Peptides against a protein of PDB entry 8YR4. Designs and how they scored, part 28

Target 1, 309 residues: chain A of PDB entry 8YR4
Amino acid sequence: PRGSPALQLVVLICLGLMGLERALNVLVPIFYRNIVNLLTEKAPWNSLAWTVTSYVFLKFLQGGGTGSTGFVSNLRTFLWIRVQQFTSRRVELLIFSHLHELSLRWHLGRRTGEVLRIADRGTSSVTGLLSYLVFNVIPTLADIIIGIIYFSMFFNAWFGLIVFLCMSLYLTLTIVVTEWRTKFRRAMNTQENATRARAVDSLLNFETVKYYNAESYEVERYREAIIKYQGLEWKSSASLVLLNQTQNLVIGLGLLAGSLLCAYFVTEQKLQVGDYVLFGTYIIQLYMPLNWFGTYYRMIQTNFIDMEN

## One batch from the design tools (peptide; aimed at target 1 R181 L240)

Design b2_p15_4_s3 (made by RFdiffusion4, then SolubleMPNN; from b2_p15_4, 14 letters changed)
Fold by OpenDDE base, seed 2:
Structure b2_p15_4_s3 (fold): chain B 309 residues (1-309), chain A 15 residues (1-15)
Amino acid sequence: as target 1 above (309 residues)
Amino acid sequence: LNEKIFQEQLEAFRA
């Protein structure tokens, strides 16, 4: 972004955070290996607990597998919003200015109705995806129930309780925060449509704009509409980051509680080292579908909002 | 990210 040193600094910070994600991708497996080794060697509880806590903290920073839900990734995504908005606005204004520089003959030949029809085809395809997403929600809930039953039967009632509380809190917060986000999404979509309508009206009235040499005025009005849209888009995107971070925190706390409890039982020789590995792997496996559930629920709501408009 | 992938897929479907 030429011309804004603040945005250049944000880009550099985002690149630094991307480097940190790569470091975490190496460190997390190392710490996990160290836990397994310490459990195998029957190391003192204090060293084990410190290593487990450090691992879970690093895993919280990294996120589950893809890193997309980790604290570092969320922070990067949050900071990148302003850079994306700057770039989008610049491209949109360049396109809009270029459209006003085009010949009257080009504007008279333009079928605005075809652009609308392409948009409607996009919305119909989204409704087909809704059915597919609903079919993934039920299996995900089944996997959670199976997981709770499994841990309750094969480990201890405490593990089943931790998984139950973690998953129920995760689902509840996902729904509540997503419903809260819907307000921002609706406001964003309404303003997007209004911004597009203004651009279309300006381009349909091309002759009038040319007659009054009002191209600069129309570009400025479009810029103001984009800035207003971007204010709502920021709220929508920031609320998404908040959702992802809340989800990451809930899973992190569940993983911490369960991993510490499992490690403790391994030190007491009530569980094997393999059981610790199993617990950690299984919780991560349950978390991955849940992340998709949160995404699917967001997609479902987005599609409903996009169908209402 | 998945919402972005979805938007990218939606944009790819709109293109």
Scores: peptide ipSAE 0.010, ipTM 0.513, DockQ to the pose 0.058
OpenDDE base, seeds 1, 3, 4, 5: peptide ipSAE 0.008, 0.010, 0.010, 0.010; ipTM 0.431, 0.539, 0.489, 0.531; seed 4 fails the geometry check

Design b2_p15_4_s4 (made by RFdiffusion4, then SolubleMPNN; from b2_p15_4, 12 letters changed)
Fold by OpenDDE base, seed 3:
Structure b2_p15_4_s4 (fold): chain B 309 residues (1-309), chain A 15 residues (1-15)
Amino acid sequence: as target 1 above (309 residues)
Amino acid sequence: QVEEILQEELERFAA
């Protein structure tokens, strides 16, 4: 945003809040570990109560781990509204200016309502994509990197390797299965549009259908179109279940390997019981935003393809 | 809910 120093400051504050969210994602598991260790050691109530109060406060700032319900996330989202509105308005004005530069022949070939609908969709797509990249994709990748570094430095290099392999495999399989799934979704959407068009054409020609007593024929043609749609919908839904199950399996294997290794190090007195709880909590916390990464990647791909057309 | 909202937004963006 080169035009307003106030908006630049808001962007910098939002980036600072994003950094704070990343710090909270590390601190919350650490404080939870400390509570478990203090409980195990039967520490005095005053130390325990202070640590619990601090944990609850940090958890309030972080929210539910999806980054959407915490105080810091809500504050970031609130401050970002003005930046989004400025960006949307700028894109909308650029599209509108470009539409006015287009030839009269281009405008005469299209209904004004269709042109405005394309412009509105284009503006929404670009602004949504940018917000999504900045607030979901980049933070998630940052959390993975921070997680690998944290586990490598404070536990053992083996934990960092497990997290790296698990997250790398998860991301790779998510991309591959999402690309495969996108074919089924496109086929479904195309058949949905064709089914809807057939229904609209039948209803617009209602008088002709009544005149020829062709109601039963039109209903049967519509039923066949619905059955064909449902066959594609089933493939789309089944492919989603396969994606989710593949993701769950990869995270489950990573959690199993890391949990067994952590349990082993606790038995050797190299780690505390709280460190076992930290590992499990942190991996689950990394998994929550990653579960959406397939949806994220698909949005990015769709919006790039729609911008190239 | 969030998946449905994201799907609906994705369908709004893909439409």
Scores: peptide ipSAE 0.009, ipTM 0.495, DockQ to the pose 0.141
OpenDDE base, seeds 1, 2, 4, 5: peptide ipSAE 0.010, 0.015, 0.008, 0.008; ipTM 0.461, 0.463, 0.476, 0.461; seeds 1, 2 fail the geometry check

Design b2_p15_5 (made by RFdiffusion4)
Pose (drawn by RFdiffusion4):
Structure b2_p15_5 (pose): chain A 309 residues (1-309), chain P 15 residues (1-15)
Amino acid sequence: as target 1 above (309 residues)
Amino acid sequence: ESVNYPFLLAMYLVT
């Protein structure tokens, strides 16, 4: 924010809260391992109670689910509401002030609905791009790298390879399948608009009664158009199911390999009992934000083209 | 995109 000083402080606080969320993402599974290790060795009730309370408090600060739930990141959403309001107002006012100074030939040439749709979509695009990228993409790519480092240095060497291969395959397959699905989605959207247009035309012109008893003909053409639309929709949604299945298969294979190796190592007295639950929890924690990357890829591309317009 | 709840529960059980 160029003008106001009160908002730059809020931006810095938001970035600090994002860092704190990354630290909590690392910290919570470590406390879960410590609790399990203390539990298996018959520890007194005092240290166990205090450690349990601390773990619960950390789970509360971190998102109880999907990371969009914790007290942190919600304070972030609140402050970002206050900040993103300023950018939205500034961009809308700049567009509106520019549209009132163009010459007459320009206004006589283009329609109003198209010009206004471009402006609205542009402001929404800038806002969404800032939010999606800064607060949802980079933090997750940072979480993957931090996890790779932690497992490769503080846990063992092989688990770094396991996490690296799993996440690389997940990202590659997601992008590859997403482009194909986008082609299918566009093909389906065009027909949906054509069906709506046919229905609007048949409703507006109550001449069907005059030039024939052509109610049946208008109903038949509408049914044919609906069938065509449904075929294209089935293709698109089946592609979505395939994407979900391939992502789930990749994560499952990564979890299976990591769990088997960790169990074998625990039986050989190399790792403690808590390391198993540490691995499992951390893999699930990495998986949860990764569930929405094909959507992020699609929205980033769309918003980039819209901002360019 | 969606979350697969039976698969997630299975991951919880394995853990």

Design b2_p15_5_s1 (made by RFdiffusion4, then SolubleMPNN; from b2_p15_5, 12 letters changed)
Fold by OpenDDE base, seed 2:
Structure b2_p15_5_s1 (fold): chain B 309 residues (1-309), chain A 15 residues (1-15)
Amino acid sequence: as target 1 above (309 residues)
Amino acid sequence: DFIDLEFLEQMKKLL
């Protein structure tokens, strides 16, 4: 934000908190590993209690991933409110200025109250999307890269390869299935709008429908439009279930391969029991934000196609 | 969905 040094400082603090959240995403599984190892070794209660207390404190700072907010994420969200409000206000003022530059003929052809309502909702949508991209998409990609590096350096290179292949396949299939699903969603939205337009037209022509006693005909025509809509809605919903199941299968296969390999290395005394628990915990932690990646990708794709045209 | 894409398309038709 070019106008306020205070808001620039808030942005820097928010970026610092995002970095801290990335560090917590590595530390929490490590501390959980250490608890499992200390329990396995029957370590003294003092060492165990300190490690458990530290883990719970780190987990309070981190939260549980997408849908549960940790203290660091809540603090970031709280500080970001002022930055979002500044960005929203700036976009609203740019749109309002542009609307005043438009010709009288353009304004006479449109309802001013509808234009303002669309502009306000559009502004909220753009600012919401940008915040969502910065705070969910970029951090998720960073966590994947950090995960690959961590497993490649601190485990055998085979673990880094499994995570890389699993995440690459997950992202690729998420993109491909989301693009395929977008066709069904567009068809659904088009039929929804057509069904709504038909209902509005029938109600606006109420006097004519009443004059011809055509109420039963209009109801049956609306029923046929609803059935056609529901057929497209079913395809859209079924395609979402297929996406989620495909994602679950890819993560399940990666978890299976890595867990079997980890179990093998534990039997050879190359890894500890806690390292098995770490791998499973870390993969599940990477998976939680990725469930939303298909939604993010669709939002990005729609906005980019809408910016190029 | 927090982002109504129809409003973005309508906003684009206004600009």
Scores: peptide ipSAE 0.019, ipTM 0.597, DockQ to the pose 0.018
OpenDDE base, seeds 1, 3, 4, 5: peptide ipSAE 0.014, 0.019, 0.010, 0.016; ipTM 0.536, 0.604, 0.501, 0.500

Design b2_p15_5_s2 (made by RFdiffusion4, then SolubleMPNN; from b2_p15_5, 13 letters changed)
Fold by OpenDDE base, seed 1:
Order: sequence, then C-alpha cells, then structure tokens
Structure b2_p15_5_s2 (fold): chain B 309 residues (1-309), chain A 15 residues (1-15)
Amino acid sequence: as target 1 above (309 residues)
Amino acid sequence: DFIDEEFLEEFKQLL
C-alpha cells in the first residue's frame, strides 16, 4: 500500500505472523513427538507436564488444522481487515473512474444499478481471490517445501523423497483434473443462462403465448432445457467427487508408504516412536489446506489470468 | 463458491 506507513507496518506484521504460523506448523509436531517419546521412556511427571503444557499452548497459537481457528491466524485476519478495506476501496475507485471514462453510448445501453452491482461483486471477488492466494495458497506451498527440507535433514532422505513425490503428484493431478472439470462447469453455466433467458423471454411474451394457447409448449421447452442443465450439473458434481477421491487416494498412498517406512526404521531403532507420530501428524496438517487447492487454482485461473488479456 | 465466475466474466466485460 503506497501512501500509508501505518498500513505498510500492518502488512509487515501480518507477514511476520505468517512466518510464525510456518514455524508453529513444524514445532507442534516436534512437541507432540517429544510427548510420545517421554511417555515411552516413562519420564518424570514434571518433564512430561511441562512438555504437554507447552504443546497445548503452541496448539492454541496454531489452531486446529483449518488454519483459521488459531490465535495467530485470528490476529492476522483481524489486522488484515484494514488492509483489505484499503485495497477494496482503491479497486472500487479505479473501477468508478474507469466507468466515468466510458462513452455515453455505453451508459445509455446499461442499467446503472446493474453496473454498480457488477462493480461491487467484482471488487469483492478480486480482493477475496488475492486474500486466498496470499493467505492460503502461498502458505500451503511454503509448508510443503519446509516439510521436504525438514524430513530430508532430520529423517532419512527417503522421507523427503516420499513427501516430494506425493505432493508433486497431488498438485499435478489437482491441476489436470481441475482444468478438465472447468470445461464441464463452463458448459453448465452457459446452459443455466440459456435456460434462464428462455424463461424470461417466455414471460415477457406472455400475451403472445396466451394468444396462441402455447403455454403447454413453452413449459415443455423449459422442461427440456432443465433436463439438459441437470445432465451438465451431474457431470460437474461427479467430476468434483472424482477430484476429491483422487486427492484422498494420493494422500492415502503417501501416508501408507511413509508410515510403513517410519515403522520399519523404528523397529531397527534408527527412529523413535515419536517420529512415527510426527510424520503422520505433519502429513495430515499438509492435507487439510490442500483439499481447497483445486478450488483456489480454478478461481485464480478463470478470474485472474483472463483479466490480463 | 464465493466467487461467481459468471459475475467475474461480466465484470471483465465491464472493464
């Protein structure tokens, strides 16, 4: 944000809080590992109680998996409200100035109330999309990279390779299936609009339809349009289920391979029981935001890329 | 879906 040093400071604080969330995503599994190891070793109650209390405090800061419920995330979201409002207002003013530069012919052809509704929702959509990109997509990619580095340094290189292959396959399949799904969504939306337009045209021509007693014919045409729409809707919904199931399968295979390898190294006394729990906990933490990655990718692709052309 | 894609296409045609 150019022009407000206060908002620039808030952005820097929010970036610092995002860095803290990444640190918490590593520390929480480590402390959980340490609890399991201390329980296995039958460590003194004082050491166990301190580690459990520290873990619960870190978990309160991190939140429960969706990232949105932690104290740090809530504080970040709270501070970001002012930055979002500034960005929204800037976009609204840019749109409003552009609308005033448009020809009189353009304004005479459109309803002012519809134009304003389009401007307001477009602004909210763009600002929302940017917020999702910055606070969900980029952090998730960062957590994957941090995870690969962590497992490669503190575990055997095979764990880093499993996480790399699993996440690379997950992201690739998410992109490919989302692009395939986008075709069905576009076809569904186009057919929905055509069905609505036909209903509006039939109702606007109500007198003509009554004059010819064509009411039954218009209803039948509308029924056929609905059936065609529902066939496209089913394809869209079924493609989403297929995406979700494919994602679940890839994560399940990665979790299986890594968990078996970890269990094997624990039996060889190269890793501790807590390391098994750390791996499973960390993979589950990566999985939770990744479920939305396909939705975010689609939103970015359809809304942002086509704005530059 | 919070972002109406159709609405964003209409918004792009408005710009």
Scores: peptide ipSAE 0.023, ipTM 0.665, DockQ to the pose 0.019
OpenDDE base, seeds 2, 3, 4, 5: peptide ipSAE 0.009, 0.019, 0.011, 0.009; ipTM 0.475, 0.600, 0.495, 0.485

Design b2_p15_5_s3 (made by RFdiffusion4, then SolubleMPNN; from b2_p15_5, 12 letters changed)
Fold by OpenDDE base, seed 5:
Structure b2_p15_5_s3 (fold): chain B 309 residues (1-309), chain A 15 residues (1-15)
Amino acid sequence: as target 1 above (309 residues)
Amino acid sequence: DFIDEEFLKEMLELL
């Protein structure tokens, strides 16, 4: 944000809060591990009570594992409102200025409602894309990298490799399957627009339809168009379920491999019971943001396609 | 192409 040192400071504070969220994502599982170990060792109540209180406080700061409902995330979101408003207004004014620089021929070929829809889509696509990149994609990638480093340093290198392979395969399959799904979504959207156009044309010609008593015929044509749309919608929705199931299988295999390996090392007394709980908790925390990654990637692709048009 | 690459760069520089 050029021109407002106050907004630049708010951006820096928000970046600092994002760094704190990454630290909390590591610390919360560590404190949970320590509680499990202290309970297993039958440690003194004073040590246990302090560790539990500290864990609950850190969990309040982090929130419910999605990062989005914690005190730190809420504070970040609150501070970001003014930055988002500044950015949105700047983009809206820039698009509006650009629309006035376009040729009279471009404007004469379009209705005012279409021009406004283009402007609103342009503004929403740019501001949405940036917000999703900065607040969802980049933090998720950072948490994966931090996870790989943490497991490689504090666990055996095999755990870091399992997380790396699992997350790399997850991301690759998410991209490939999402690109494949985009074809079905485009076909669905084209058929939706065609179905809507037929309904509008039938309603605009209502007097003619009524004069010929053709209401039943127009309803049947609309029904056929809906059935055709629903056939494409089913393909789009089924492809989403296939994506989610593929993602679940990859995470399930990674969790299985890592959990078996952790259980083996606990049996060999190389790791503690708390380390098993740590691994499972950490993998689940990485999975929760990644479940939305396919939606974010799809939104990114849509926004890019809408910007090229 | 409603948003030229140059316009997109100018928008990114304004952020």
Scores: peptide ipSAE 0.023, ipTM 0.557, DockQ to the pose 0.015
OpenDDE base, seeds 1, 2, 3, 4: peptide ipSAE 0.021, 0.023, 0.023, 0.022; ipTM 0.559, 0.561, 0.568, 0.555; seed 3 fails the geometry check

Design b2_p15_5_s4 (made by RFdiffusion4, then SolubleMPNN; from b2_p15_5, 12 letters changed)
Fold by OpenDDE base, seed 5:
Structure b2_p15_5_s4 (fold): chain B 309 residues (1-309), chain A 15 residues (1-15)
Amino acid sequence: as target 1 above (309 residues)
Amino acid sequence: DFIDEEFLQEFLELT
């Protein structure tokens, strides 16, 4: 933000808190591992109690993972409110200025309330997209990279490879299937707009419809348009379920391969029981934000395609 | 918060 050193400091603090969240995402599974190992070894109560207390404190700071209601995430969200308001206001003023530069012919064809609704939703959408990019997409990619590095350094290189292959395949399939689904979504939106236009036209001509007692005919035409819309909606929704299931299968295969490998190395006494728990916990933590990645990617892609036009 | 992605598209098509 140009012109306010206070908001620049807030952005730096928010970036620092994002770094702390990344550290917590690694530390929480490590402390959980240590608890499992201490319990397995029947360690003294004092060491166990300290490790449990430290874990619970770290878990309070982290919450349920990336984007959860953890203390650090809540503090970041609270501090970011002023930055979001500044960005929103800047985008809103830019859109408003642009609308005033448009031709009189463009304004005469549109209702002022529709134009304002377009401006308000546009501002919210751009600001929301930027927030999703900065606070969900980038951190998730960072957590994946950190995970690959961690497993490659502290586990066998095979674990780093499994995570790399699993996440690369997950991201690639998410992109490809999301691009494929975009066709169904565009067709759905076009049919929704056409169905809405028919309803508006019927209501604007209500007196004529009533004069000819054509209400039943207009209702049947509207019903046919709804059925056609629902056929396209089903394709869009079914394609989303297919995406989610494909993602679940990829994560399931990665979890299976890594868990079997962990179990094998525990049986060979190369890893501890806690290391098995760590791997499973860490993979699940990576998976939770990735469920939303397809939605974020679609939003980003739509905005980039529309900015190039 | 489903950002009304339809609206972003409509806004970008209209501007």
Scores: peptide ipSAE 0.010, ipTM 0.458, DockQ to the pose 0.021
OpenDDE base, seeds 1, 2, 3, 4: peptide ipSAE 0.008, 0.007, 0.009, 0.007; ipTM 0.470, 0.449, 0.458, 0.455

Design b2_p15_6 (made by RFdiffusion4)
Pose (drawn by RFdiffusion4):
Structure b2_p15_6 (pose): chain A 309 residues (1-309), chain P 15 residues (1-15)
Amino acid sequence: as target 1 above (309 residues)
Amino acid sequence: AAAAEEAAAVAEDAA
């Protein structure tokens, strides 16, 4: 924010809260391991109670689910509401002030609905791009790297390889499948618009009664168009199911390999009992934000082209 | 309105 000083402080607080969320993401599974290790060795009730309370408090600060739930990141959403309002107003006012100074030929040439759609979509694109990228993409790619470092240095050497291969395969397959699916989605959207246009045309022209008893003909053409649309929709949604399945299979294979290796190492007195639940929890924690990357890829591309317009 | 269209598209991905 160029103008106001009160908002730059809020931006800095939001970035600090993002860092704190990354620290909590690392910290909570460690406390879960400590609790399980203390529990297996018959520890007194005092230290166990205090450690349990601390773990619960950390789980409360971190998202109880999917990271979009914690007290942190919600304070962030609140402050970002206050900040993103300023950018939205500024961009809308700049567009509106520019559109009123262009010459007459320009306005006589283009329609109004198209020009206004471009502007509205542009402002929404800038806002969404800032939010998606800064607060949902970079933090996850940072979480993956931090997890790789933690497992490769403080846990063992092989688990770094396991996490690296699993996440690399996950990202590659997600992007590869997403482009194909985008082609299918566009093909389906065009027909959906054509079906709506046919229905609107048949409703507006109540001449069907005059030039024939052509109600049946208008109904038949509508049914044919609906069938064509449904075929294209089935293709697109089946592609979506395939993407979900391949992502799930990749994560499952990574979890299986990591769990088996951790169990074997625990039986050989190399690792403690808590390391098993540490690995499991951390793998699930990494998986949860990764569930929404094909959508992020699609939205980033679309918003980039819209902002360029 | 553009934001609503984006939200509906995201809901379709979730479904």

Design b2_p15_6_s1 (made by RFdiffusion4, then SolubleMPNN; from b2_p15_6, 13 letters changed)
Fold by OpenDDE base, seed 3:
Structure b2_p15_6_s1 (fold): chain B 309 residues (1-309), chain A 15 residues (1-15)
Amino acid sequence: as target 1 above (309 residues)
Amino acid sequence: SAREEREREIERERE
């Protein structure tokens, strides 16, 4: 944001809070590991109570593993409202100024309501895209990279390799299946709009439909349009189930391979029981935001297409 | 699913 040093400071604070969220995503599993190790060793109550209290406090700051419900995430979201409003207003004013620079011929060919709808869509698309990229996509990729580095340094290179292969395969399949699914979703939305338009046209011509006693014919045509829509909706929904199942299978295989390897190293006394719990907890924490990655990816693609139009 | 609901909610916020 050029021109407001206060908003620049808020952006820097939000970036700092995003860094803190990444640190919490590593620290929470570590403290949970330490609790399991202290319980296994039958450590004194004072040490255990301090570690549990510290874990609960860190978990309160982190939230439920989605990052979206933690105190730090809520504080970031709260501070970002002013930056979002400033960005939205700036984009809206730029679009509005550009619309006034367009030829009279362009304005005469369009309804005022359509022009406003284009402006609102353009503003929403730009602000939404930026928000999803900065707050969802980049942090998720950063957490994966941090996870690979952490497991490679503090466990064994084999754990880093398993996480790398699992996450790379997960992301690749998520993109490929999401691109394939986007075709069905576009076809569904096009048919939904056509079905809605037919209903609106029939209702706008209500007097003519009544005059010809054509109500049954219009209802049957609407039913056929709904059946066609539902056939496309089913394909869209079935493709989502396939995406979710593919994602679940990849994470399941990664969790299986890593958990077996961790269990083996615990039996060889190279790792502690707490390290097994850490691995499982950390992989689940990485999985939670990745479930939404396909949605965010599709959202970014749609917003780019809507901005080019 | 909560994912499908949120995907639909995100779609509805765009319309």
Scores: peptide ipSAE 0.024, ipTM 0.680, DockQ to the pose 0.109
OpenDDE base, seeds 1, 2, 4, 5: peptide ipSAE 0.023, 0.021, 0.019, 0.023; ipTM 0.667, 0.659, 0.626, 0.679; seeds 1, 2, 4 fail the geometry check

Design b2_p15_6_s2 (made by RFdiffusion4, then SolubleMPNN; from b2_p15_6, 11 letters changed)
Fold by OpenDDE base, seed 3:
Formats: sequence, C-alpha cells, structure tokens
Structure b2_p15_6_s2 (fold): chain B 309 residues (1-309), chain A 15 residues (1-15)
Amino acid sequence: as target 1 above (309 residues)
Amino acid sequence: SAEKERQEEIERDKA
C-alpha cells in the first residue's frame, strides 16, 4: 500500500502474525510430543500440568482444523480488513477511471448494468486473488518447506525425503487433476448459463408462447437443457471425488511410509514414542491447508484468465 | 471434502 504509513505498518504486523502462525505450526506438535513423552516417563504432575497448559494456550493461538481460525489468524484477518478495503477501493477507482477513459462506442455497445458488473467482478477478482495468494498459497508452501527442514534436521534425512516426495507428488497431482477438472467445470458453467438464458428467454416471450400454445414444447426444451447440464455437473462432481481420493491416497501413503519408519526408529530407541505422535500430528496439520490447494490454484487460474479478458 | 464442495459451489455462484 503506497501512500499510507499506517496501512504499511498493518501489513508488516500481518506478515509478522503470519510468521507467528508458521512458528505455532511447529511448536504445537513439539509440545504435544513433550506431553506424550512426559506421560510415557510417568513424570511428576507439576511438569505435566505446565506442559499441557502451555500446549492448550499454543493451540488456542494456532486454532485447529480447516477454517477454524485461531486467535492469531483471527487477529490477522481483523487487521487485514482495512488493508483489503483500501486495496478494493483503489482497484475500483482505477477500474472506474479506466472505464471513463474508454471510447463512447464501447459504452454505447454495453448496458450500464453490464459495465458495473464487469467493474465489480474485476475488483472482486483482483482482491480475492491477492488474498488467496498471500494468506493461503504462500503460507502453505512455507509450512511445507519448514516441515521438510524440521524433519530433516531433528529426525533423519529419510523423514525429510518422505515429506518432500509426498508433498511434491501431492502438489503435482493436485495441479494436473485440477487442470483436467477445470475443463469439465467450464463446460458445466457454460451449459448452466445457456440453460438459464433459455428459461429467461422463454419467460420474456411468455405472450408469444401462450399465443402459439407452445408451453409443452418450451418445457421439453428446458428439460433437455437440464438433463444436459446434469450430465456435465455429474462429470464435474465425479472429477472432484477423484481429486479428493487421489489426494487422500498420496497423503495416506506418505503417512504410512513415515509412520512405519518412525515406529522402526522408536523400536531401535533412536526416537521416542512422542516423536511418532509428532510426525502424525504434523503431517495432518500440513494436509489440512493442502486440501484447499486445488481450489486456490483453480481460483488463481480463473482470476488470471478473467483479468486477461 | 464437503467444505471443498461448498467452496466450489460458492465459486460457481461467483462465475
């Protein structure tokens, strides 16, 4: 944000909070490991209670699950509202200024409602894109990198390799399957718009339809359009199930390989029981945002294509 | 899964 030092400070605070979220994503599994180790060692209640209290506090700061915003994420989102509003207003004013610079012929060829819809879609697209890139995509990639480094340094290079291969395969398959699915989704959306347009045109021509007693014909044509839409919707939905299943299989294989290796090292007394729990917990934490990566990737692609048009 | 589907529906409604 050029021009407001206050908004620049808020952006820096939000970036600092994002860094804190990354630290919490490492610390929460570590504290959970420590609890399991203390329980295994039958440690004194005072040490256990302090570690549990610290874990719960860190977990409150982190939050838990897809879309459950921890305190830090909520604070970041709250502070970001002003930055988003400033960015949206700036984009909207730029679009509006550009619309006024366009030729009278361009305006005469378009309805005012269509021009406003283009401006609103453009503003929403740009602001949405930036929010997904900064708050979802970049942090998720950072968490993966931090995870690989952490497991490579504190466990064994084999764990870092498993996480790297699992996440690399997951991301690659997510992209490939999402690009494949995008074709079905575009076909579905095109047919949805065509089906809706047919219904609107039939209703706008109501008098003509009544005059020719063509109601049954219009209903049958609408039914055929719905059936065609549902055939495309099924392909879209089935492709989503395939994406989710593919993602689940990759994570399942990574979790299996890493869990077996961790169990083996625990049997060799190279790792503690808590380290097994840490690995499983950390992989699940990495998986939660990655489950949305296909959606974010598609949103990014759609928004880029919509900006080029 | 179900949240992904809802987010995909929300994306349909925005398109």
Scores: peptide ipSAE 0.023, ipTM 0.680, DockQ to the pose 0.109
OpenDDE base, seeds 1, 2, 4, 5: peptide ipSAE 0.022, 0.020, 0.022, 0.021; ipTM 0.646, 0.620, 0.634, 0.669; seed 2 fails the geometry check

Design b2_p15_6_s3 (made by RFdiffusion4, then SolubleMPNN; from b2_p15_6, 12 letters changed)
Fold by OpenDDE base, seed 1:
Structure b2_p15_6_s3 (fold): chain B 309 residues (1-309), chain A 15 residues (1-15)
Amino acid sequence: as target 1 above (309 residues)
Amino acid sequence: AAEEERREEIERERE
């Protein structure tokens, strides 16, 4: 934000909080590992109680793996409200100024309410896109990279390779299936709009329909449009289930391979029992934000198309 | 994925 040093400071604080969230994503599993190791070694209660209390405090700061429930995430979201409002207002004013530069023919053909709706959609799309990129997509990619580095440095290189292959396959399949699914969703939305338009046109021409006793004909045409819509809706919904199941299978295979390898190294006394628990906990933490990656990718694509129009 | 689609549907029903 150019022009407000206060908002620039808030952006820097929010970036610092994002860095803290990344640190917490590494520290929470480490502290959980340490608890399991201390329990296994039958360590003194004072050491165990301190480590448990520290873990619970860090977990409160981190929140659940959706990231949105942690104290740090909530504080970031709260501070970001003013930055979002500044950005939204700037985009809205840019759209408004552009609308005033458009030809008189463009304005005469459209209702003022429709023009405002286009402006509001454009503002929401740009602001939403930027928020999703900065706060969801980039942090998720950063957590994956940090995870690969962590497992490569503190575990055997094989763990880093498993996480890399699992996450790369997950992201690739998510993109490919989401692009395939986007065609069905667009077809569904187009048919929904056509079905709504037909209903409105039939109701606006009610007197003509009644004069010709064509009510049964209009109802039948509307029924056919609904059936066509429902066929497209089913394809959209079924494709979502397929995406979710594919994602679940990829993570399940990665978790299986890594968990078996951890168990093997624990039996060889190269790793501790806590390291097995750390791996499982860390993979589950990576999985939670990744479930939304397909939705974010779709929103990004939709918002880019809506900005080009 | 499914919850955000529901949010988009709810937002579209409010427009």
Scores: peptide ipSAE 0.027, ipTM 0.687, DockQ to the pose 0.113
OpenDDE base, seeds 2, 3, 4, 5: peptide ipSAE 0.023, 0.028, 0.027, 0.025; ipTM 0.661, 0.697, 0.685, 0.683; seeds 2, 3 fail the geometry check

